# Ledger of designs, part 3: peptides against a protein of PDB entry 6CSU

Target 1, 51 residues: chain A of PDB entry 6CSU
Amino acid sequence: GALEELRGQYIKAVKKIKCDMLRYIQESKERAAEMVKAEVLRERQETARKM

## One batch from the design tools (peptide; made by RFdiffusion4, then SolubleMPNN)

Design b2_p18_1_s1 (from b2_p18_1, 8 letters changed)
Fold by OpenDDE base, seed 2:
Structure b2_p18_1_s1 (fold): chain B 51 residues (1-51), chain C 51 residues (1-51), chain A 18 residues (1-18)
Amino acid sequence: as target 1 above (51 residues)
Amino acid sequence: as target 1 above (51 residues)
Amino acid sequence: SSEEELLKRIEEEIKKLE
């Protein structure tokens, strides 16, 4: 019935949002790691230049 | 009726999840910025030590 | 951005319930 369908829609929406967020978190961690690596390399150059 | 009330509750719950995720994203960005800053400082020391 | 895309997806899921 309509009640069961509505419940199903809610559960589906929440599960989709959860999956989207988990994917975002994983991708964000990977981007952050690369950003740190790039920044470290730039900083090495900058520090070396000042030495 | 009960169906309308339940629908309202489901929408409210999903909106709450959205807000929680927005807060998580914002806090995550702030933590990431601090981690980068800290890593840069450590790298400056390490690079200088090797020079 | 990936964040903007995430938010759009979340809003679309909310829209399905409304």
Scores: peptide ipSAE 0.277, ipTM 0.727, DockQ to the pose 0.761
Fold by OpenDDE base, seed 5:
Structure b2_p18_1_s1 (fold): chain B 51 residues (1-51), chain C 51 residues (1-51), chain A 18 residues (1-18)
Amino acid sequence: as target 1 above (51 residues)
Amino acid sequence: as target 1 above (51 residues)
Amino acid sequence: SSEEELLKRIEEEIKKLE
């Protein structure tokens, strides 16, 4: 019935959003790690030049 | 009716999830910025000691 | 951006319920 269909649609939407967020979090962590990696390398070079 | 009430509740719940995710994204960006800031500072100290 | 894409997907899911 209509109530069961609506319930199904809600559950599907929430699950989709959950999956999208988990993926975003994972990718964000990876980007952050690469950002830190690159910044560390640049800072070592910069500091070495100043010493 | 019951269907309209439930539909309204589901839409409200999903919108609430959206808002929570937006807040998480914003806070995550701020934490990432602070992480980089702290790492830059530590790396300058570390590299200076090694020079 | 990845964030913009995420938000777009979320908006699409909300639109399906409305």
Scores: peptide ipSAE 0.273, ipTM 0.729, DockQ to the pose 0.765
Fold by OpenDDE base, seed 3:
Structure b2_p18_1_s1 (fold): chain B 51 residues (1-51), chain C 51 residues (1-51), chain A 18 residues (1-18)
Amino acid sequence: as target 1 above (51 residues)
Amino acid sequence: as target 1 above (51 residues)
Amino acid sequence: SSEEELLKRIEEEIKKLE
């Protein structure tokens, strides 16, 4: 019925949001790791230049 | 009625989840930025030591 | 951006309930 359908829609929405967030977090971690690597490399070059 | 009230509650709950996720994302970005700053600082020290 | 797409998807799910 309408109640069950509404409940189903809510659960589906929450699950979708959860999955999207988990994926975002994973991808964000990967991007962050690469960003750190790039920053470290840049910093080494900059430090070496100054010294 | 009861169905309308429940629908409202579900919508409210999902909107709250959205807000919580947005806050999480923002705080995660801030933590990541601080992590990068710390890494850069450590890298400078290590590089200086090696040179 | 990846974040914008995420937000869009979340908003779409909310819209389905409304």
Scores: peptide ipSAE 0.276, ipTM 0.728, DockQ to the pose 0.737
Fold by OpenDDE base, seed 1:
Structure b2_p18_1_s1 (fold): chain B 51 residues (1-51), chain C 51 residues (1-51), chain A 18 residues (1-18)
Amino acid sequence: as target 1 above (51 residues)
Amino acid sequence: as target 1 above (51 residues)
Amino acid sequence: SSEEELLKRIEEEIKKLE
């Protein structure tokens, strides 16, 4: 019935949001790792030039 | 009626989830900034010792 | 951005309930 359908729609929405967020977090971690890697390299070069 | 009230509650709950996710993202960005700041400092010290 | 796309998807799910 309408009540069961509404409950189902809510659960589906929440599950979709959860999945989207988990994917975002994983992708964000990968981007962060690459950003840190690049930052470390740049910082080594900068420090070396100043010494 | 009961159905309309429940629908309203579900919409409110999903909007709350959205807000929680936004807060998480913002806090994550702040933590990442602090982590990079600390990493840069450590890297400068390490590079200096090796030169 | 990926963040903007995430938010858009969330908003679309909310819209389905409304």
Scores: peptide ipSAE 0.274, ipTM 0.727, DockQ to the pose 0.744

Design b2_p18_3_s2 (from b2_p18_3, 9 letters changed)
Fold by OpenDDE base, seed 3:
Structure b2_p18_3_s2 (fold): chain B 51 residues (1-51), chain C 51 residues (1-51), chain A 18 residues (1-18)
Amino acid sequence: as target 1 above (51 residues)
Amino acid sequence: as target 1 above (51 residues)
Amino acid sequence: SSEEELLKRIEEEIKKLE
């Protein structure tokens, strides 16, 4: 019925949001790791230049 | 009625989840930025030591 | 951006309930 359908829609929405967030977090971690690597490399070059 | 009230509650709950996720994302970005700053600082020290 | 797409998807799910 309408109640069950509404409940189903809510659960589906929450699950979708959860999955999207988990994926975002994973991808964000990967991007962050690469960003750190790039920053470290840049910093080494900059430090070496100054010294 | 009861169905309308429940629908409202579900919508409210999902909107709250959205807000919580947005806050999480923002705080995660801030933590990541601080992590990068710390890494850069450590890298400078290590590089200086090696040179 | 990846974040914008995420937000869009979340908003779409909310819209389905409304």
Scores: peptide ipSAE 0.276, ipTM 0.728, DockQ to the pose 0.755
Fold by OpenDDE base, seed 1:
Structure b2_p18_3_s2 (fold): chain B 51 residues (1-51), chain C 51 residues (1-51), chain A 18 residues (1-18)
Amino acid sequence: as target 1 above (51 residues)
Amino acid sequence: as target 1 above (51 residues)
Amino acid sequence: SSEEELLKRIEEEIKKLE
């Protein structure tokens, strides 16, 4: 019935949001790792030039 | 009626989830900034010792 | 951005309930 359908729609929405967020977090971690890697390299070069 | 009230509650709950996710993202960005700041400092010290 | 796309998807799910 309408009540069961509404409950189902809510659960589906929440599950979709959860999945989207988990994917975002994983992708964000990968981007962060690459950003840190690049930052470390740049910082080594900068420090070396100043010494 | 009961159905309309429940629908309203579900919409409110999903909007709350959205807000929680936004807060998480913002806090994550702040933590990442602090982590990079600390990493840069450590890297400068390490590079200096090796030169 | 990926963040903007995430938010858009969330908003679309909310819209389905409304």
Scores: peptide ipSAE 0.274, ipTM 0.727, DockQ to the pose 0.762
Fold by OpenDDE base, seed 5:
Structure b2_p18_3_s2 (fold): chain B 51 residues (1-51), chain C 51 residues (1-51), chain A 18 residues (1-18)
Amino acid sequence: as target 1 above (51 residues)
Amino acid sequence: as target 1 above (51 residues)
Amino acid sequence: SSEEELLKRIEEEIKKLE
């Protein structure tokens, strides 16, 4: 019935959003790690030049 | 009716999830910025000691 | 951006319920 269909649609939407967020979090962590990696390398070079 | 009430509740719940995710994204960006800031500072100290 | 894409997907899911 209509109530069961609506319930199904809600559950599907929430699950989709959950999956999208988990993926975003994972990718964000990876980007952050690469950002830190690159910044560390640049800072070592910069500091070495100043010493 | 019951269907309209439930539909309204589901839409409200999903919108609430959206808002929570937006807040998480914003806070995550701020934490990432602070992480980089702290790492830059530590790396300058570390590299200076090694020079 | 990845964030913009995420938000777009979320908006699409909300639109399906409305």
Scores: peptide ipSAE 0.273, ipTM 0.729, DockQ to the pose 0.783
Fold by OpenDDE base, seed 2:
Structure b2_p18_3_s2 (fold): chain B 51 residues (1-51), chain C 51 residues (1-51), chain A 18 residues (1-18)
Amino acid sequence: as target 1 above (51 residues)
Amino acid sequence: as target 1 above (51 residues)
Amino acid sequence: SSEEELLKRIEEEIKKLE
């Protein structure tokens, strides 16, 4: 019935949002790691230049 | 009726999840910025030590 | 951005319930 369908829609929406967020978190961690690596390399150059 | 009330509750719950995720994203960005800053400082020391 | 895309997806899921 309509009640069961509505419940199903809610559960589906929440599960989709959860999956989207988990994917975002994983991708964000990977981007952050690369950003740190790039920044470290730039900083090495900058520090070396000042030495 | 009960169906309308339940629908309202489901929408409210999903909106709450959205807000929680927005807060998580914002806090995550702030933590990431601090981690980068800290890593840069450590790298400056390490690079200088090797020079 | 990936964040903007995430938010759009979340809003679309909310829209399905409304």
Scores: peptide ipSAE 0.277, ipTM 0.727, DockQ to the pose 0.779

## One batch from the design tools (peptide; made by RFdiffusion4, then SolubleMPNN)

Design b2_p19_1_s4
Fold by OpenDDE base, seed 1:
Structure b2_p19_1_s4 (fold): chain B 51 residues (1-51), chain C 51 residues (1-51), chain A 19 residues (1-19)
Amino acid sequence: as target 1 above (51 residues)
Amino acid sequence: as target 1 above (51 residues)
Amino acid sequence: GPLEELERESEEIVKKAEE
């Protein structure tokens, strides 16, 4: 009935949001890792330049 | 240093996203509960009308 | 349920990001 359909639609929507958010977080972590790598490299180069 | 500051900023941002997500989920659950209540009431009234 | 699973997974991801 209508109640079961509503419940089904809600669960489907929540699952989609979950997937989107988890993907966003994963991509965010990857971007953060790259930023850290770049910063570490920059600092090492700066230190080396001052030797 | 800059690396520690970057890490701190990232962690802060992730925590904020977490809080926003959990709040959204909580609000979504509350809205869903209200929708279900309304639907159940509607169906009961419809059934009663046909008695 | 699916909402509790979403909350748990979200918390686990944040925890891992803070390591």
Scores: peptide ipSAE 0.123, ipTM 0.571, DockQ to the pose 0.056
Fold by OpenDDE base, seed 2:
Structure b2_p19_1_s4 (fold): chain B 51 residues (1-51), chain C 51 residues (1-51), chain A 19 residues (1-19)
Amino acid sequence: as target 1 above (51 residues)
Amino acid sequence: as target 1 above (51 residues)
Amino acid sequence: GPLEELERESEEIVKKAEE
């Protein structure tokens, strides 16, 4: 019935949101690590030019 | 009834998850920026010690 | 963490709806 359908839709939506959050967290960690690496490289270049 | 209550709880839960995601994204950006700044400072110190 | 808290809240909502 309508109650069971709504329950099913709720569970599906929550699972989707959970998956999206976990993916975002993982991708965000990877992007953050890459940004740090890129900034370190840029800093080394900038420092070298000043010598 | 039970259907209306479940619908209300679903909407409330989804709103909570959305807010938590947005907050996490914002805080993650701030932490990432701070990590980059800290790494740049560390790199400058390390480079200076090698001269 | 916050995700685990959301999971717990969601489970409680489902449990209540099944009563």
Scores: peptide ipSAE 0.100, ipTM 0.432, DockQ to the pose 0.237
Fold by OpenDDE base, seed 5:
Structure b2_p19_1_s4 (fold): chain B 51 residues (1-51), chain C 51 residues (1-51), chain A 19 residues (1-19)
Amino acid sequence: as target 1 above (51 residues)
Amino acid sequence: as target 1 above (51 residues)
Amino acid sequence: GPLEELERESEEIVKKAEE
């Protein structure tokens, strides 16, 4: 009935949210990794200049 | 030292990702709720027209 | 690590929403 259909729609929406969230986390991790990589390069340059 | 600073930056970045993720989930849930609300209204209208 | 833990936490949040 209508109640069961509504429940089905809700569950489907939640599953979509899950997928979108996990993708967002993955992309955020990649951005964080690139930021750390850039920082490591900066620190190496600073160290090299001080040698 | 540089290693401790890098660790601190990493932890800070992870905390930001967590906050952004939770906000994204909350906003997605709100959008899903509005979609369900609209669907319920549509179903009520269809039912009313058939009375 | 922290990012893997964050992924697990996110999955639990969604799991609870499906209840």
Scores: peptide ipSAE 0.123, ipTM 0.566, DockQ to the pose 0.061
Fold by OpenDDE base, seed 3:
Structure b2_p19_1_s4 (fold): chain B 51 residues (1-51), chain C 51 residues (1-51), chain A 19 residues (1-19)
Amino acid sequence: as target 1 above (51 residues)
Amino acid sequence: as target 1 above (51 residues)
Amino acid sequence: GPLEELERESEEIVKKAEE
């Protein structure tokens, strides 16, 4: 019935928003981790160059 | 050092984003639940009125 | 809406961290 359909629509919308946001958080973490990794690598190479 | 500071800044940024998004998801769920609850109540009252 | 605003704010936070 109409009530069940409405319930289904709300649950579907919430799930979609949740998934999109979790993906965004994960991608943000990955970008941050890669930037730190790259910086560590550059610092190590610079140190080695000076030795 | 600069590397540790950068790492700290990235972690702090990610945590802030995570908290904001989780709060939004929770609030969205609460609003959806309240709308469903209100609709159920209205439907029950309408049914009772027709009896 | 609030979702788009939150996304924009989040992107700005990340952008600042990447500077």
Scores: peptide ipSAE 0.114, ipTM 0.573, DockQ to the pose 0.040

Design b2_p19_6_s1
Fold by OpenDDE base, seed 5:
Structure b2_p19_6_s1 (fold): chain B 51 residues (1-51), chain C 51 residues (1-51), chain A 19 residues (1-19)
Amino acid sequence: as target 1 above (51 residues)
Amino acid sequence: as target 1 above (51 residues)
Amino acid sequence: EEEEEREEEEEEEEEEVLE
């Protein structure tokens, strides 16, 4: 009935939000990993110059 | 030293991502609640027309 | 019976999404 349809629409909306969130988290972690990688490379270059 | 600075930068980046994620989740839940509210209002209007 | 079992499976899948 109308209540079951409303429940189904709510669940579908929440599922979509969860998927969009998980994708955003994953992409954000990848961006953070790239920033860390760039910092590690800079520090290694600076350390190599001190030798 | 350099390793502690790198660790600090990583932790700061992860904290920022976590905050951005939590905000996105909250805003997404609010949008879902507004969609559900609009559906409930439509169903109540349709039910009221059948009386 | 098969329709009720399908409705129960759909309800269980729906609860797992809210966790």
Scores: peptide ipSAE 0.116, ipTM 0.596, DockQ to the pose 0.020
Fold by OpenDDE base, seed 4:
Structure b2_p19_6_s1 (fold): chain B 51 residues (1-51), chain C 51 residues (1-51), chain A 19 residues (1-19)
Amino acid sequence: as target 1 above (51 residues)
Amino acid sequence: as target 1 above (51 residues)
Amino acid sequence: EEEEEREEEEEEEEEEVLE
């Protein structure tokens, strides 16, 4: 009935939020890894400039 | 150095965000379960009123 | 049978959300 439909819609919304959050966590990890790589490259360039 | 400190702070911030999101997901599941319980109780009450 | 299978799929999907 209308209550079961509302429940189903709510569950679907919770699933979507969960998936969106897990994706955001994954993307945040990837951004962190890229920042670390960029920093290491900058440090190497700065070290090379001091030589 | 200062770059390693910045990196460390960034990693710490990402870890915090991850933990906060996982907690929010867990709390969202708990809220969903409580909504389902409340709905089932309402339906039982409505059924009992029709008897 | 098709309605019961759909209800079982909906219940399985609900359990998967709560896990």
Scores: peptide ipSAE 0.138, ipTM 0.596, DockQ to the pose 0.009
Fold by OpenDDE base, seed 2:
Structure b2_p19_6_s1 (fold): chain B 51 residues (1-51), chain C 51 residues (1-51), chain A 19 residues (1-19)
Amino acid sequence: as target 1 above (51 residues)
Amino acid sequence: as target 1 above (51 residues)
Amino acid sequence: EEEEEREEEEEEEEEEVLE
């Protein structure tokens, strides 16, 4: 009935949110890792300029 | 020193990720609520057509 | 029994979303 259809659509919407969130978290972690890597490279270059 | 600078940049990156995630979660919940609202309206219209 | 089986299937579907 209408309630079961609504429940099914709610579950589908929540599953979509979960997948979108997990993807966004993964991509955000990758971007943060690249930012940290770029910083480590800058710091190593600054250290190398002081030697 | 370089370690304190790196730590500061890491904290900044993590704070940015946190803010981006919270915003994305909020926007995703709003989109899901609008999808559910649209469904409830469709179900009510279908029920009204059967009366 | 059929209602309990449906409630168990509904709980399993909700747990799958939360997991």
Scores: peptide ipSAE 0.116, ipTM 0.598, DockQ to the pose 0.021; fails the geometry check
Fold by OpenDDE base, seed 1:
Structure b2_p19_6_s1 (fold): chain B 51 residues (1-51), chain C 51 residues (1-51), chain A 19 residues (1-19)
Amino acid sequence: as target 1 above (51 residues)
Amino acid sequence: as target 1 above (51 residues)
Amino acid sequence: EEEEEREEEEEEEEEEVLE
């Protein structure tokens, strides 16, 4: 009925929000990993110049 | 060293973002549940008026 | 039967969203 339809609409909306936020968290982790990788490479290059 | 400290800072920041987003998802679910509960109560009141 | 099984699967998927 109309109530079950409304319930389904709210659940679907919450599910979408959950998926969008989980994607954003994953993308934030990937960006953080790339920044750490870039720092590691810089530190290695600086160390190599000191030899 | 400084690189491990930087890595630790990025991991800590991502962990905070994750926790904040999971809290927002939980609060969104609670709001959706309260809206559904309010609709159920309205539907019951309308049904009771038709008796 | 196939429609009831599909409605049960949709209800289970809805519960997983609420957990």
Scores: peptide ipSAE 0.138, ipTM 0.603, DockQ to the pose 0.021

Design b2_p19_6_s3
Fold by OpenDDE base, seed 4:
Structure b2_p19_6_s3 (fold): chain B 51 residues (1-51), chain C 51 residues (1-51), chain A 19 residues (1-19)
Amino acid sequence: as target 1 above (51 residues)
Amino acid sequence: as target 1 above (51 residues)
Amino acid sequence: EEEEEEEEEEEEEKKKVLS
């Protein structure tokens, strides 16, 4: 009935949100890792300039 | 330096967001489970009324 | 180590969501 349909829609929405959040977390971790790499490279370049 | 501080702040923010999202996902799953339980109970009650 | 555990938990959660 209408209640079951609403429940089904809610469950589907929750699943979608969960997937989207997990993807966002992964992408955020990747971005953080790239920032770390870029910083380490800059520090190495600065160190190389001091030699 | 200021760049390292900014990076540190970003990493900290990403970690916080990750934790908050994981908690939200868990809470959303729990809410979905409770809705399912409530519906199953209603369906059982309706079935019992038809007997 | 905590990052690896969190990655494993995230992978498990991904499997559960997709099922």
Scores: peptide ipSAE 0.190, ipTM 0.633, DockQ to the pose 0.010
Fold by OpenDDE base, seed 2:
Structure b2_p19_6_s3 (fold): chain B 51 residues (1-51), chain C 51 residues (1-51), chain A 19 residues (1-19)
Amino acid sequence: as target 1 above (51 residues)
Amino acid sequence: as target 1 above (51 residues)
Amino acid sequence: EEEEEEEEEEEEEKKKVLS
């Protein structure tokens, strides 16, 4: 009935939001890792030039 | 009635999940920034020691 | 600049969710 359909829509929406959140968090971690690698490389170059 | 209450619970849950997601993303960015700062400091120290 | 725009968009979305 209408109650079961509404519950089904609720469960589907919550699952979708959870998946989207986890994906965004994973992508954010990957971007952060690349930023750290790039910053470490820049810092090595700057330190080498100041010596 | 029961249908309106279930709809209210759905809306409340979706709003909460969205807020929790945004907060987690913000905290993840802050942690990433602190990680970069710490890594840059470590890299400066290691480079200074190898010279 | 892209980080500031993303922070502003997140703050706007946060305000919409809390309303």
Scores: peptide ipSAE 0.146, ipTM 0.503, DockQ to the pose 0.020
Fold by OpenDDE base, seed 1:
Structure b2_p19_6_s3 (fold): chain B 51 residues (1-51), chain C 51 residues (1-51), chain A 19 residues (1-19)
Amino acid sequence: as target 1 above (51 residues)
Amino acid sequence: as target 1 above (51 residues)
Amino acid sequence: EEEEEEEEEEEEEKKKVLS
């Protein structure tokens, strides 16, 4: 009935949100790792230029 | 020095990720609420058509 | 190791949500 359909839609929406959040967390970690890696490389290059 | 700068960049990146995640969670909750609201309205309309 | 464990936990959660 209408209650089962609504419950099904709610569960589906929550599952989608959870998947989207997990994906967003993963992508954010990857972007953070790349930013840190780029910073380390810049600092090494600046240090090397001063030697 | 380089360690303090790297630490600063890491903390900044983590803060950005946290803010982005919180925003994404909020936006996802709003989208889920709108989807549920739209479903409830559809179910009410379908029920009303059958009466 | 903690990053790999967190990645494994996230992949396990993804599998649970998608199943």
Scores: peptide ipSAE 0.166, ipTM 0.635, DockQ to the pose 0.018
Fold by OpenDDE base, seed 5:
Parts: structure tokens; sequence; C-alpha cells
Structure b2_p19_6_s3 (fold): chain B 51 residues (1-51), chain C 51 residues (1-51), chain A 19 residues (1-19)
């Protein structure tokens, strides 16, 4: 009935939002990993300059 | 000796950077969770308006 | 280890959302 349909629409919307946010978090972790790699390279260069 | 000290400094720097980035990721997840909560509230309101 | 555990939890959560 109309109540079950509305509940179904709500659940579907919430699931979609959750998936979108989990994807955003994953992309944020990937960007953070690249930032760490770049920083590690800088630190290695600074370390090498101190030798 | 100087080589061990330099290695120690490098390891310490890398660990610090990793911790800083992990904290940033955690804070990003927390912000994402609040965005999800806000979106879920909007979807609930939209659903309620359709009743 | 914590990053891998978080990735596994996120993948498990994705599976739960998609089910």
Amino acid sequence: as target 1 above (51 residues)
Amino acid sequence: as target 1 above (51 residues)
Amino acid sequence: EEEEEEEEEEEEEKKKVLS
C-alpha cells in the first residue's frame, strides 16, 4: 500500500546517500594517501640534504 | 652514529605525517557522518510532505 | 593495520548498504 511504498522510497534514498558518502570518504582517503606520499618525498629530500 | 640519528629522524617524521593524515581522515569521516544525518533529515521531511 | 581494518569495515558496510 501507500505506506509500504513510502517506506521503501525512504529506505532507498537513505541507502543511496550512505553509498555516496562512503565513496566520498574513500576518495578522501586516496587523496590523503597521495598527500602523505608527497610529504614523505619532501622529508626524504630534506633528510638527504642533511647527509 | 650520524646515520642512525638521520634514520631515526626520518622514521619519526614519516610517523608524524601518517598520524596527522589519519586524524584528518577521521575528522573527514565525522563531517561526512554529520552531512549524512542532515541529508537523512531532509529526506524524512520530504517523505513526510508526501503523506 | 588500522587503515586495512577501516577499508574492510567500509567494504562490509558498502555490502550491507547494497543488500
Scores: peptide ipSAE 0.169, ipTM 0.562, DockQ to the pose 0.020

Design b2_p19_8_s1 (from b2_p19_8, 9 letters changed)
Fold by OpenDDE base, seed 2:
Structure b2_p19_8_s1 (fold): chain B 51 residues (1-51), chain C 51 residues (1-51), chain A 19 residues (1-19)
Amino acid sequence: as target 1 above (51 residues)
Amino acid sequence: as target 1 above (51 residues)
Amino acid sequence: MVDGYIEELEKESQKIVEE
Protein backbone atom coordinates (compact mmCIF):
# COMPACT_ATOMS: atom_id res chain seq x y z
CA GLY B 1 0.00 0.00 0.00
CA ALA B 2 0.85 3.69 0.13
CA LEU B 3 2.66 3.33 3.45
CA GLU B 4 4.90 0.53 2.18
CA GLU B 5 5.61 2.48 -1.00
CA LEU B 6 6.61 5.57 0.98
CA ARG B 7 8.88 3.45 3.18
CA GLY B 8 10.47 1.97 0.08
CA GLN B 9 11.11 5.43 -1.36
CA TYR B 10 12.59 6.61 1.93
CA ILE B 11 15.01 3.67 2.21
CA LYS B 12 16.00 3.97 -1.45
CA ALA B 13 16.72 7.71 -1.12
CA VAL B 14 18.78 7.26 2.05
CA LYS B 15 20.84 4.49 0.45
CA LYS B 16 21.51 6.67 -2.59
CA ILE B 17 22.66 9.56 -0.42
CA LYS B 18 24.95 7.16 1.45
CA CYS B 19 26.49 5.98 -1.81
CA ASP B 20 26.97 9.56 -3.02
CA MET B 21 28.68 10.48 0.24
CA LEU B 22 31.02 7.48 0.15
CA ARG B 23 31.92 8.25 -3.46
CA TYR B 24 32.63 11.88 -2.55
CA ILE B 25 34.89 10.77 0.30
CA GLN B 26 36.87 8.49 -2.01
CA GLU B 27 37.17 11.13 -4.74
CA SER B 28 38.13 13.74 -2.16
CA LYS B 29 40.98 11.53 -0.93
CA GLU B 30 42.23 11.08 -4.48
CA ARG B 31 42.06 14.83 -5.16
CA ALA B 32 43.88 15.55 -1.92
CA ALA B 33 46.69 13.17 -2.89
CA GLU B 34 47.05 14.83 -6.29
CA MET B 35 47.04 18.28 -4.67
CA VAL B 36 49.89 17.27 -2.36
CA LYS B 37 51.93 15.89 -5.26
CA ALA B 38 51.42 19.08 -7.26
CA GLU B 39 52.34 21.28 -4.32
CA VAL B 40 55.51 19.28 -3.64
CA LEU B 41 56.54 19.68 -7.27
CA ARG B 42 55.92 23.44 -7.18
CA GLU B 43 57.87 23.75 -3.95
CA ARG B 44 60.86 21.90 -5.44
CA GLN B 45 60.83 24.24 -8.43
CA GLU B 46 60.64 27.34 -6.26
CA THR B 47 63.40 26.12 -3.95
CA ALA B 48 65.62 25.30 -6.91
CA ARG B 49 65.03 28.76 -8.38
CA LYS B 50 66.17 30.39 -5.15
CA MET B 51 69.42 28.38 -5.07
CA GLY C 1 -0.93 9.28 11.06
CA ALA C 2 1.80 6.76 10.30
CA LEU C 3 2.17 8.01 6.71
CA GLU C 4 2.70 11.61 7.83
CA GLU C 5 5.18 10.49 10.48
CA LEU C 6 7.17 8.48 7.93
CA ARG C 7 7.23 11.47 5.58
CA GLY C 8 8.43 13.67 8.41
CA GLN C 9 11.23 11.24 9.27
CA TYR C 10 12.28 11.05 5.62
CA ILE C 11 12.61 14.84 5.33
CA LYS C 12 14.41 15.10 8.66
CA ALA C 13 16.85 12.30 7.80
CA VAL C 14 17.68 13.78 4.39
CA LYS C 15 18.33 17.20 5.92
CA LYS C 16 20.63 15.70 8.53
CA ILE C 17 22.60 13.72 5.94
CA LYS C 18 22.97 16.89 3.87
CA CYS C 19 24.33 18.78 6.87
CA ASP C 20 26.73 15.95 7.72
CA MET C 21 27.99 15.88 4.14
CA LEU C 22 28.54 19.65 4.02
CA ARG C 23 30.41 19.52 7.32
CA TYR C 24 32.56 16.64 6.04
CA ILE C 25 33.41 18.64 2.91
CA GLN C 26 34.46 21.66 4.97
CA GLU C 27 36.53 19.60 7.41
CA SER C 28 38.10 17.66 4.53
CA LYS C 29 39.19 20.92 2.90
CA GLU C 30 40.76 22.08 6.15
CA ARG C 31 42.59 18.78 6.63
CA ALA C 32 43.78 18.84 3.03
CA ALA C 33 45.17 22.36 3.49
CA GLU C 34 47.06 21.30 6.61
CA MET C 35 48.37 18.20 4.84
CA VAL C 36 49.70 20.33 1.98
CA LYS C 37 51.40 22.75 4.38
CA ALA C 38 53.04 19.87 6.22
CA GLU C 39 54.20 18.24 2.99
CA VAL C 40 55.65 21.52 1.69
CA LEU C 41 57.59 21.93 4.92
CA ARG C 42 58.97 18.38 4.71
CA GLU C 43 59.91 18.90 1.08
CA ARG C 44 61.81 22.10 1.91
CA GLN C 45 63.73 20.25 4.61
CA GLU C 46 64.59 17.36 2.32
CA THR C 47 65.67 19.66 -0.50
CA ALA C 48 67.84 21.68 1.85
CA ARG C 49 69.48 18.49 3.13
CA LYS C 50 70.39 17.49 -0.42
CA MET C 51 72.02 20.87 -1.15
CA MET A 1 29.75 5.78 10.99
CA VAL A 2 27.57 6.25 7.91
CA ASP A 3 26.60 2.59 7.81
CA GLY A 4 25.42 2.68 11.40
CA TYR A 5 23.38 5.80 10.78
CA ILE A 6 21.62 4.20 7.81
CA GLU A 7 20.81 1.10 9.84
CA GLU A 8 19.20 3.17 12.59
CA LEU A 9 17.11 5.08 10.06
CA GLU A 10 15.91 1.82 8.58
CA LYS A 11 14.91 0.56 12.03
CA GLU A 12 12.93 3.72 12.75
CA SER A 13 11.21 3.44 9.38
CA GLN A 14 10.19 -0.13 10.12
CA LYS A 15 8.62 0.89 13.44
CA ILE A 16 6.44 3.48 11.69
CA VAL A 17 5.15 0.93 9.17
CA GLU A 18 4.20 -1.43 11.99
CA GLU A 19 2.11 1.21 13.82
Scores: peptide ipSAE 0.076, ipTM 0.445, DockQ to the pose 0.678
Fold by OpenDDE base, seed 1:
Structure b2_p19_8_s1 (fold): chain B 51 residues (1-51), chain C 51 residues (1-51), chain A 19 residues (1-19)
Amino acid sequence: as target 1 above (51 residues)
Amino acid sequence: as target 1 above (51 residues)
Amino acid sequence: MVDGYIEELEKESQKIVEE
């Protein structure tokens, strides 16, 4: 019935949001790692130049 | 009725999850920035030592 | 974190249906 259908839609939406969050976290970690790698390379160059 | 109550709970839950996600994103950015700063400091030390 | 939160929300939803 209508009540069961609404419950189903609610649960589906919450699960989708969960998946979206987990994916965002994973992608954020990957981007952060890449940012650190790039910064390390730039920092080596700057430090070398200033010495 | 039960159907209206369920709808209300759904909307409330979704809004809370949205807020949680936004807060997580903000905190993640702060943590990432701190990680980069720490890495930069360590990298300066390593580079200086190797030169 | 998220798993526990979702589980609680699903429990609340179930209670509403049973009312």
Scores: peptide ipSAE 0.077, ipTM 0.448, DockQ to the pose 0.623
Fold by OpenDDE base, seed 4:
Structure b2_p19_8_s1 (fold): chain B 51 residues (1-51), chain C 51 residues (1-51), chain A 19 residues (1-19)
Amino acid sequence: as target 1 above (51 residues)
Amino acid sequence: as target 1 above (51 residues)
Amino acid sequence: MVDGYIEELEKESQKIVEE
């Protein structure tokens, strides 16, 4: 019935949100790692220039 | 020093990522709710047309 | 250092998912 259908739609939506969150977390971790690596590189380059 | 500055930048970046994630989750939940509401409306309209 | 910050990010991510 309509109630079961609504429940099914809700469950589907929640599963989609979960997947989107996990993907976002993974992408955010990758971006953070790259930002850190870039910052470390810049710091080393700056240190080298000061020497 | 440079290392302390770097640490500060990374902490700031992590905090920003956290805020972005929370915002993304909130927006995703709102989008999901609206999609479910729209689906229910379409289903009710379709049912009404079949009657 | 980098691994420590990634670990903290992962911990914060875990907290967000559990909310």
Scores: peptide ipSAE 0.078, ipTM 0.520, DockQ to the pose 0.045
Fold by OpenDDE base, seed 5:
Structure b2_p19_8_s1 (fold): chain B 51 residues (1-51), chain C 51 residues (1-51), chain A 19 residues (1-19)
Amino acid sequence: as target 1 above (51 residues)
Amino acid sequence: as target 1 above (51 residues)
Amino acid sequence: MVDGYIEELEKESQKIVEE
């Protein structure tokens, strides 16, 4: 009925938002990790150049 | 050192994003729940009117 | 009423993912 449909719409909306937010957080974490890795590599290369 | 500070800054930024996203999700859920409650109340009132 | 609200939430969610 109408009430069940409304309840279903609510659940669907919340699930979609949750999934999108979790994906955004995960991608942000991965970008931050890659930036750190790149910085470490640059520092190692700089050290090697000075040897 | 500089690398540790950089890592710390990236981790801090990610944590802030996570907190903001979780708050957004929670507030959206609460708004949706209140909308459902209001609709249920309207349906009950309509039913009572028809009795 | 609910359908319109859901649509707006979906749009806002998409904007956050794309930033």
Scores: peptide ipSAE 0.075, ipTM 0.537, DockQ to the pose 0.018

